# Peptides against a protein of PDB entry 4N7V: the designs that were tried, part 117

Target 1, 222 residues: chain A of PDB entry 4N7V
Amino acid sequence: TLRSITSPLVAHRLKPIRQKTKKAVVSILDSEEVCVELVKEYASQEYVKEVLQISSDGNTITIYYPNGGRGFPLADRPPSPTDNISRYSFDNLPEKYWRKYQYASRFVQLVRSKSPKITYFTRYAKCILMENSPGADFEVWFYDGVKIHKTEDFIQVIEKTGKSYTLKSESEVNSLKEEIKMYMDHANEGHRICLALESIISEEERKTRSAPFFPIIIGRKP

## One batch from the design tools (peptide; made by RFdiffusion4, then SolubleMPNN)

Design b2_p21_3_s1 (from b2_p21_3, 10 letters changed)
Fold by OpenDDE base, seed 3:
Structure b2_p21_3_s1 (fold): chain B 222 residues (1-222), chain A 21 residues (1-21)
Amino acid sequence: as target 1 above (222 residues)
Amino acid sequence: SERQKELEKKAQELAEELEKE
């Protein structure tokens, strides 16, 4: 099943973006829907031959073939669905579309990893918890030029000189120079606070059923 | 922004890789 390979994509709170390649265009719309446009070139003109439009929660996929399958000229936005429209749930998506769904999902996950959910200004740094899951990316931009990027898989450190290295184990973290350890300690504290705030705010959002609370900014740059 | 530029770069790389599969 598709579910055994991936979970439904989640595009809530993401800003619009459009990324073009030779054979496809992937977009997040103002509606937070995700579109994959399959592109074919004829006589030096690009045409959209197939569109997958995925709901913001990833559970509904609308597939259509512009202009009766003849294609619609590529524009700055996906062509509107008119004819030959099919609608599927995530669990009923035909296997022939799974690769394209995975493509959209991976793109959305990338965008989420670069989309601030919580921005927290400390005395020494700008801390940012991102939207991706599980294990959201966490970035710390110290005002003196040091940068730390935490992911589920690694920690990247960029020193003042621009020297960069990646840590993949606890042993490597423990082997850090004392001066770098101070930055790491601050980063970890900021991370803890952001995770705590995320939990509290998410709970309040659930209770109020209001407009989204995220993204939020806490504090200000000194 | 720097983050936006990085996103666009990585998105392009991801898209190109996925098209080859």
Scores: peptide ipSAE 0.273, ipTM 0.854, DockQ to the pose 0.019
Fold by OpenDDE base, seed 2:
Structure b2_p21_3_s1 (fold): chain B 222 residues (1-222), chain A 21 residues (1-21)
Amino acid sequence: as target 1 above (222 residues)
Amino acid sequence: SERQKELEKKAQELAEELEKE
């Protein structure tokens, strides 16, 4: 099943973006829908031959072939659907489209990892919790130039000198110099606070069913 | 922004990898 290889993508709260490659264009629209345009070149002109339009919650996929499969000239946005439109639920998506859906999903996950959900200014740093899941990325930009980037897989440290290294195990974290450990401790505290705030705010958002509360900014740069 | 530049770079890399598969 498609669910065995990916979960429905989640594009809520993401800013519009359009990424062009040789064979495809992937977009997050103003509507927070995700579009995958399959591109073919003919006579030095690029044409969109197939479009997958995925709902913001990932559960509905609309597929169409512009101009009856003849293609539509590539533009700054996906072509409007005309004839030959098919609509599928996530669990009913034909297997021939699974790879393209997975492509869209991975793209959205990447965008989420670079999309601030909570920005928290401490006395010493700007902390940012991102939108991706599970294990959201967390960035700390210390005002003195030190930077820490935490992901599910690693911790990257950039020192004042510009020296950069990646930590992938607890032993490596424990072997850090004492001065760097101080930065790590502060980063971890900021991370804890952001996660706590996320939980509280998400619960309130669920209860009120109002406009999205995220992204939020807590505090100001000193 | 620096984050936007990094996103665009990684997005391009991801897209190219997915096209090769």
Scores: peptide ipSAE 0.267, ipTM 0.852, DockQ to the pose 0.019
Fold by OpenDDE base, seed 4:
Structure b2_p21_3_s1 (fold): chain B 222 residues (1-222), chain A 21 residues (1-21)
Amino acid sequence: as target 1 above (222 residues)
Amino acid sequence: SERQKELEKKAQELAEELEKE
């Protein structure tokens, strides 16, 4: 099943973006819907032959073929759906579209990993918890130039000297120089705080059934 | 921003990887 290889994409709170590749254009719209435009080139002109429009919650996929399959000239936005529209739920999406959905999903996940959910200014750093899940990316920009980037898979450290390295295990983290450990400790504290705040705010958001509280900024740069 | 540039770079890399598969 599609669900066995990916979860429904979640594009909520993401800013509009349009990314063109050789064979496709992927967009997050103002509506927070995600569009994958499949592009073909004919006589040096690019045409959109197929569009997958995915709802912001990833659960509904609308597929259409512009101009009855003849294609629509590539523009700055996806072509509007025509009469030949197929609508699928996530679980009913035909297998032939799974790869394209996965592409959209990975793109959205990437965007989420670069989309601030919580920005927290500490005495020493700007901390940013991103929107991706599970294991949201967490970036710490120390005012002195040190940077720590935590992902689910690794921790990247950029020292003042510009020296950069990646840590992939706890043993590597434990082997850090004491000076770097201080930065790591601060980063971890900021991370913990952001996660705690995320939890609290999300719960309040759920209870109030209000408009999104995120993204938020906590504190100010000293 | 630097983050936006990184996003664009990684997005391109992702696209290239997907095209190779």
Scores: peptide ipSAE 0.263, ipTM 0.849, DockQ to the pose 0.019
Fold by OpenDDE base, seed 5:
Structure b2_p21_3_s1 (fold): chain B 222 residues (1-222), chain A 21 residues (1-21)
Amino acid sequence: as target 1 above (222 residues)
Amino acid sequence: SERQKELEKKAQELAEELEKE
């Protein structure tokens, strides 16, 4: 099943983006829908031959073939669906479209990993919790130039000198220089606070059923 | 922003790699 290889993508709260490659254009729209446009070149003109439009919650996939499959000239946005439209739920998506859905999903996950959900200014750093899940990326930009990037899989450190290294285990973290440990401790505290705030705010958001509370900014740069 | 530029770069790289599959 498709579910065995990916979960429904989640594009909520993401800013619009359009990324063109040779064979495809992937977009997050203002509506937070995700579009994959399959592009072919003919006579020095690019045409959109197929479009997968995925709902913001990833559960509905609309597939259409512009201009009766002849293609529509590539523009600054996906062509509007007109005829020959197929609509599928996530669990009913034909296997032939699974790779394209997975493509969209990975793109959205990348965008989420670079999309601030919570920005928290401390005395020493700008901390940012991102939108991706599980294990959201967490970035710490210290005002003195040190940078720490935490992901589910690793921690990247960039020192004042520009020296960069990646930590993949707790043992490596414990082997850090004392000076760097101080930065790590601060980063971890900021991370804890952001996670706590995320939980609290998300719960309030659920209760109120209001407009999204995220992204939020807490504090100001000194 | 710097983050936006990084996102665009990585998005391009990801998209290109996904096209090869």
Scores: peptide ipSAE 0.273, ipTM 0.854, DockQ to the pose 0.020

Design b2_p21_3_s2 (from b2_p21_3, 10 letters changed)
Fold by OpenDDE base, seed 4:
Structure b2_p21_3_s2 (fold): chain B 222 residues (1-222), chain A 21 residues (1-21)
Amino acid sequence: as target 1 above (222 residues)
Amino acid sequence: EERKKELEEKAQKLAEELEKE
């Protein structure tokens, strides 16, 4: 099943972007829908031959072939669905589209990993919890130049000297120099706080059924 | 905003990387 490969993408709270690659254009629209435009070049002109428009919650996929399948010239936005439209739920998406959906999902996930959900200024650093899930990326930019980037899979450290390395196990983390451990401790504390705040705020959102509270900024740069 | 620009730049790079995979 598609679900065994990826979860429905979640584009909520993401800012609109449009990214062109050689073979495709991926967009997050103002509506927070995600569009994958499949691009082909004919006579040195780019045409959109297929569009996957995915709802913000990832559960609905609208597929259409612009201009009766002849293609529509690539523009600054996806062509409007006018004909040859198919609508699928996530679980009913034909297998032939799974790779494209997966691409969209990965793109959105990557965008989410670079989209601040909580920005928290401490005495020593700017901490940022990102939108991606599970295991949101967490970045700590120390004012002295040290950077720590935590992901679900690794921790990247950039020291004052510019030396950069990646830690992929707890043993490697434990083997850090004491000086670096101090930064790590602060990063971990900031991370804990951000996660706690995320939980609290999310719960309040649920209770009040209000507009999204995120993204938020806590504190200010010293 | 500066954040938007940075995000777009990063997203572009990441999108290109995804196509290579």
Scores: peptide ipSAE 0.178, ipTM 0.825, DockQ to the pose 0.023
Fold by OpenDDE base, seed 2:
Structure b2_p21_3_s2 (fold): chain B 222 residues (1-222), chain A 21 residues (1-21)
Amino acid sequence: as target 1 above (222 residues)
Amino acid sequence: EERKKELEEKAQKLAEELEKE
């Protein structure tokens, strides 16, 4: 099943973006829908031959073939749906479209990993918890130039000298120089606080049934 | 803005990798 490969993509709160490649264009629209346009070149002109329009919650996929499959000239936005529109739920999506859905999903996940959910300014750093899940990316930009980037899989450190390295295990983290450990401790504290705030704010969103509270900025740059 | 640039670069790389699959 598609669900065994990926979960429904979640594009809520993401800013519009359009990324073109040679064979495809992927977009997050103002509506927070995600579009994958299959592009074919003919006579030095690019045409959109197929469009997958995915709802912001990833659960509905609308597929259409512009101009009855003849294609529509590539523009700055996806072509409007015309005739022969197919609508699928996530669990009913034909297998032939799974790769394209995965394409959209991975793109959205990347965008989420670079989309601030919580920005927290400390005395020493700008901390950012991103939108991706599970295990949201967490970036710490120290005002003195040190950077720490935490993901679910690794921790990247960029020192003042520009020296960079990646930590993939607890043992490597424990072997850090004392100077770097101080930065890591601060980063971890900021991370803990952001996660705690995320939980509290999310619970309030659930209770209030109001507009999204995220993204949020806490504090200010000194 | 720097983050936007990084996102665009990574998005491009990801998209290119996905096209190769």
Scores: peptide ipSAE 0.189, ipTM 0.834, DockQ to the pose 0.020
Fold by OpenDDE base, seed 3:
Structure b2_p21_3_s2 (fold): chain B 222 residues (1-222), chain A 21 residues (1-21)
Amino acid sequence: as target 1 above (222 residues)
Amino acid sequence: EERKKELEEKAQKLAEELEKE
């Protein structure tokens, strides 16, 4: 099943973006829907032959073939659906569309990993918890030029000199120079605080049933 | 602005890689 390969994508709170390649265009719309456009070139003009429009929660996929399959000229936005529209749930999506769904999902996951959910200014750094899940990316930008980027898989450190390295185990973290450990300690504290705040804010959001509270900014640059 | 640029660059690279699959 598709579910055994990937979960439904989540595009909530993401800003609009459009990325064009030779054969496809992927977009996040103002509606937070995700579109994959299949592009073909004919007589030096690009045409959209197929569109997958995925709901913001990833559970509904609308597929259509512009202009009866003849294609619609590529524009700055997906063509509007007209005729021959198919609607599928995530679990009922035909296998022939799974690759394109995965394409959209990986794109959304990348966007989420670079989309701030919580921005927290400390005395020494700008801390940012991202939207991706599980294990959201966490970035720390120290005002003196040091940068730390935590992911589920690794920690990247960029020193003041511009020297960068990646840590993939606790042993490597423990082997850091003392001066770098101080930055890591601060980063870890900022991370803990952001996770705690995320939990608290999410709970309040659930209770109030209000508009999204995220993204949120806490504090200000000194 | 800086984040937007970085995101667009990485997104473009990912899109090109995924298209080859």
Scores: peptide ipSAE 0.195, ipTM 0.837, DockQ to the pose 0.020
Fold by OpenDDE base, seed 5:
Structure b2_p21_3_s2 (fold): chain B 222 residues (1-222), chain A 21 residues (1-21)
Amino acid sequence: as target 1 above (222 residues)
Amino acid sequence: EERKKELEEKAQKLAEELEKE
C-alpha cells in the first residue's frame, strides 16, 4: 500500500513556494495545497502534461491532464483543472501515481524542516524549532557565531572558526570539548523549552479551534 | 533570506535527484 511507504503529506502553515526542474514543477500554493506538474518540452516551449493536486492534509489527490492531454503552456502557477479530472483518497490512489506522491511528500518534508514553527530568543542565541515531524529539526544560532543544528539523526556543530563536524552518537557528544559542551547544554535547554511550549500551544489551539497559533516568536534579539 | 536560499538550493537538489530515479 501507499501507506506502507509514506504517510499523507502535511502542508499546513507552509509558505507558498514553486520549484522548477527539467521534468517537473512542484508547488505549495497559497491554499497550502501541493501541486506536482509534469513538464515536457516541444518546439522550445514547456508544457504541463499532467498535474497532481494534493490537499493540505495529503488525504485527497486530484489528477488532471491539461488541454485533454495535449498539455498546457507552463506558467507561474499550475493550470486550472477542467473536465475529466480524477479524485482519489490517499488509500485509493492508483499505484502508478505513488512515485509522484512520494516526490511531493519528500519535498514537503524538506520544506517543513526549514520552516520555523517556534522561534525563541535567549540571552545567547536564536533558537528555532521547525515544522517537520517526527523529531523536528532544531537550529541554534549563537550570537557569537556558533551554530548547532539538531535533527532526529544527528547534531551538526559549526564553531566560531568555521570548523564543522557532525555527531551521530551519544559517545561523540560526550567527547566534545568543554567549551562546545556549554553551547550544547544551552541548545538542549532551548530545545526542551520549545518542545514544552509547542505542546502547550498545540493543546490550546486544539481547544479553541481558532486560527493557527503557529508560527510563534518568543522573546526578542538582544 | 538566507534560509530561503538554502531551502531553494536543497529543494532543487532533491527534485533533481527524484527525477533521476
Scores: peptide ipSAE 0.191, ipTM 0.835, DockQ to the pose 0.019; fails the geometry check

Design b2_p21_3_s3 (from b2_p21_3, 13 letters changed)
Fold by OpenDDE base, seed 3:
Structure b2_p21_3_s3 (fold): chain B 222 residues (1-222), chain A 21 residues (1-21)
Amino acid sequence: as target 1 above (222 residues)
Amino acid sequence: SEERERIEEKAQKLAEELLKE
């Protein structure tokens, strides 16, 4: 099943973006829906031959073939759907569309990993907890030029000189120089605080059932 | 802009990997 390969994508709170590649254009719309346009070239003109429009929660996929399958000239936005529209739930999506859905999902996950959910300014750094899940990315931009990027899989350190390295185990973290450990300690503290705040804010958001509270900015740059 | 460029590079790789026909 598709569910055994991936979960439904989640595009909530993401800003609109349109990314063109050689054979496809992927978009996050103002509605937070995700569109994959499959592109073919004919006589030096690009045409959209197929469109997958995915709901913001990833559970509904609408598929259509512009201009009766002849294609519609590529424009600055997806072509409007015509009468020949198919709608599928995530669990009923035909296997032939799974790769295209996976592309959309991975793109959304990428965007989420670069989309701030919580921005926290400390005395020494700008800390950012991102929207992706599980294990949201966490970035720390120290005002002196040091950068730390934490993911579920690794920690990347960029020193003042621009030298960068990746840590994949606790042993490697423990082997860091003392001066770098100080930065790591601060990063970890900021991370803990952001996670705690995320929990608190999410709970309040659930209770109030109001407009989204995220993204949120805490503090200001000194 | 810089962040967009990073997204574009990764998006291109994803498309080449998953959308081959």
Scores: peptide ipSAE 0.124, ipTM 0.811, DockQ to the pose 0.017
Fold by OpenDDE base, seed 2:
Structure b2_p21_3_s3 (fold): chain B 222 residues (1-222), chain A 21 residues (1-21)
Amino acid sequence: as target 1 above (222 residues)
Amino acid sequence: SEERERIEEKAQKLAEELLKE
């Protein structure tokens, strides 16, 4: 099943973006829907032959073929649905479209990993908890030039000298020199605080059923 | 997979430019 290889994408709170590759254009629209346009080139002109329009919650996929499959010239936005339109739920999506859905999902997940959910300014750093899940990315930009980037899989450190390295195990983290451990301690504290705030704010958001509270900025740069 | 990688690479660059504060 599609669910066994990916979860429904979540594009809520993401800014509009349009990213072109040779064979496809992936967009997050103002509506927070996600579109995958499949592009073919004929006589040095690019045409959109197929469009997957995915709802913001990833659960509904609308597929259409512009101009009855003849294609529509590539523009700055997806072509409007015209004919040969099919609508599927996530669990009923035909397998032939799974790869394209995965493209959209991975794109959205990447965008989420770079989209601030909580920005937290400390005395020493700008901390950012991102939108991706599970295990949201967490970036710490120290004002003195040190950078720490935490993901679910690794921790990347950029030192003042520009030296960069990636930590993938607890043993490697424990082997850090004392100077770097101080930065890591601060980063971890900022991370803990952001996660705590996320939990509290999300709970309030659930209770109020209001417009989204995120993204949020806590404090300001000194 | 190759196309996915290209999308991801470009998306990362663009996201860093446009999405971060």
Scores: peptide ipSAE 0.043, ipTM 0.672, DockQ to the pose 0.024
Fold by OpenDDE base, seed 4:
Structure b2_p21_3_s3 (fold): chain B 222 residues (1-222), chain A 21 residues (1-21)
Amino acid sequence: as target 1 above (222 residues)
Amino acid sequence: SEERERIEEKAQKLAEELLKE
């Protein structure tokens, strides 16, 4: 099943973006829908032959073939779904479209990993919890130039000297110089706080059934 | 896939430039 490969993408709260590649254009629209435009070149002109339009919650996929399948000239936005439209739920998406959905999903996850959900200013750093899940990216920009980037898979450290390295295990983290551990400790504290705030705010958002509370900024840069 | 990698590479750069600021 598609679900065994990926979860429904979630594009809520993401800013519009359009990313062109040779064979495809991936967009997050103002509506927070995600579009994958499959591009073909003919006579030095690019045409959109197929579009996957995915709802913001990833659960509905609308597939259409512009201009009766003849293609529509590539523009600054996806062509409108006027004909040859098929609508699928996530769980009913034909296998032939799974790869394209995965492309959209990965793109969204990447965008989410760079989209601030919580920005938290401490005395020493700007901390940013990103939108991606599970295991949201967490970046700490210390005012003195040190940077720590935490992901689900690794921790990247950039020291004042510009020296950078990646830590992939607790053993490596424990082997850090004491001075770096101080930064790591602060980063971890900021991370904990952001996660706690995320939980609290999300719960309140759920209870109130209100408009999104995120993104949020806590504190001020000193 | 190669296409996925290209999307990710370009998106990563763009995201760093436009999304975090």
Scores: peptide ipSAE 0.043, ipTM 0.671, DockQ to the pose 0.024
Fold by OpenDDE base, seed 1:
Structure b2_p21_3_s3 (fold): chain B 222 residues (1-222), chain A 21 residues (1-21)
Amino acid sequence: as target 1 above (222 residues)
Amino acid sequence: SEERERIEEKAQKLAEELLKE
């Protein structure tokens, strides 16, 4: 099943973006829908031959073939749906479209990992909890130039000198120089606070059923 | 800008991996 290789993509709260590659253009629209345009080149012109339009919650996929499959010239936005439109649920998506959906999903995941959900300014750093889940990325930009990037899989440290390294185990973290440990401690504290705030705010969102509270900014840059 | 570039690079890689004919 498609579910065995990916979950429905989640594009909520993501800003519009359009990314072109050689064979495809992937877009997050203002509506938070995700479009994959399959591109073919003919006579030095690029044409959109197929479009997958995926709902913001990833559960509905609309597929159409511009100009009856002849293609539509590539533009700055997806072509409008044609008369021949197929609509599928996530669980009913034909297997021939699974790789394309997976591409869209992974792209959205990438964007989410770079999309601030909570920005928290401390005395020493700008802390950012990202939108991706589970295990949201957490970035700490210290004002003195040190950078820490935490993911579910690793911690990347960029020192003042520009030296960069990746930590993948607790033992490696424990082996850090004392000066770096101080930065790590601060980063961890900021992370804890952001996670706590996320929980509290999410609960309030659930209760009020209002417009999303995220993204939020706590504090301000000194 | 740097983040945008990183997204672009990874997006290209994803396309190459998943959208092969």
Scores: peptide ipSAE 0.126, ipTM 0.812, DockQ to the pose 0.018

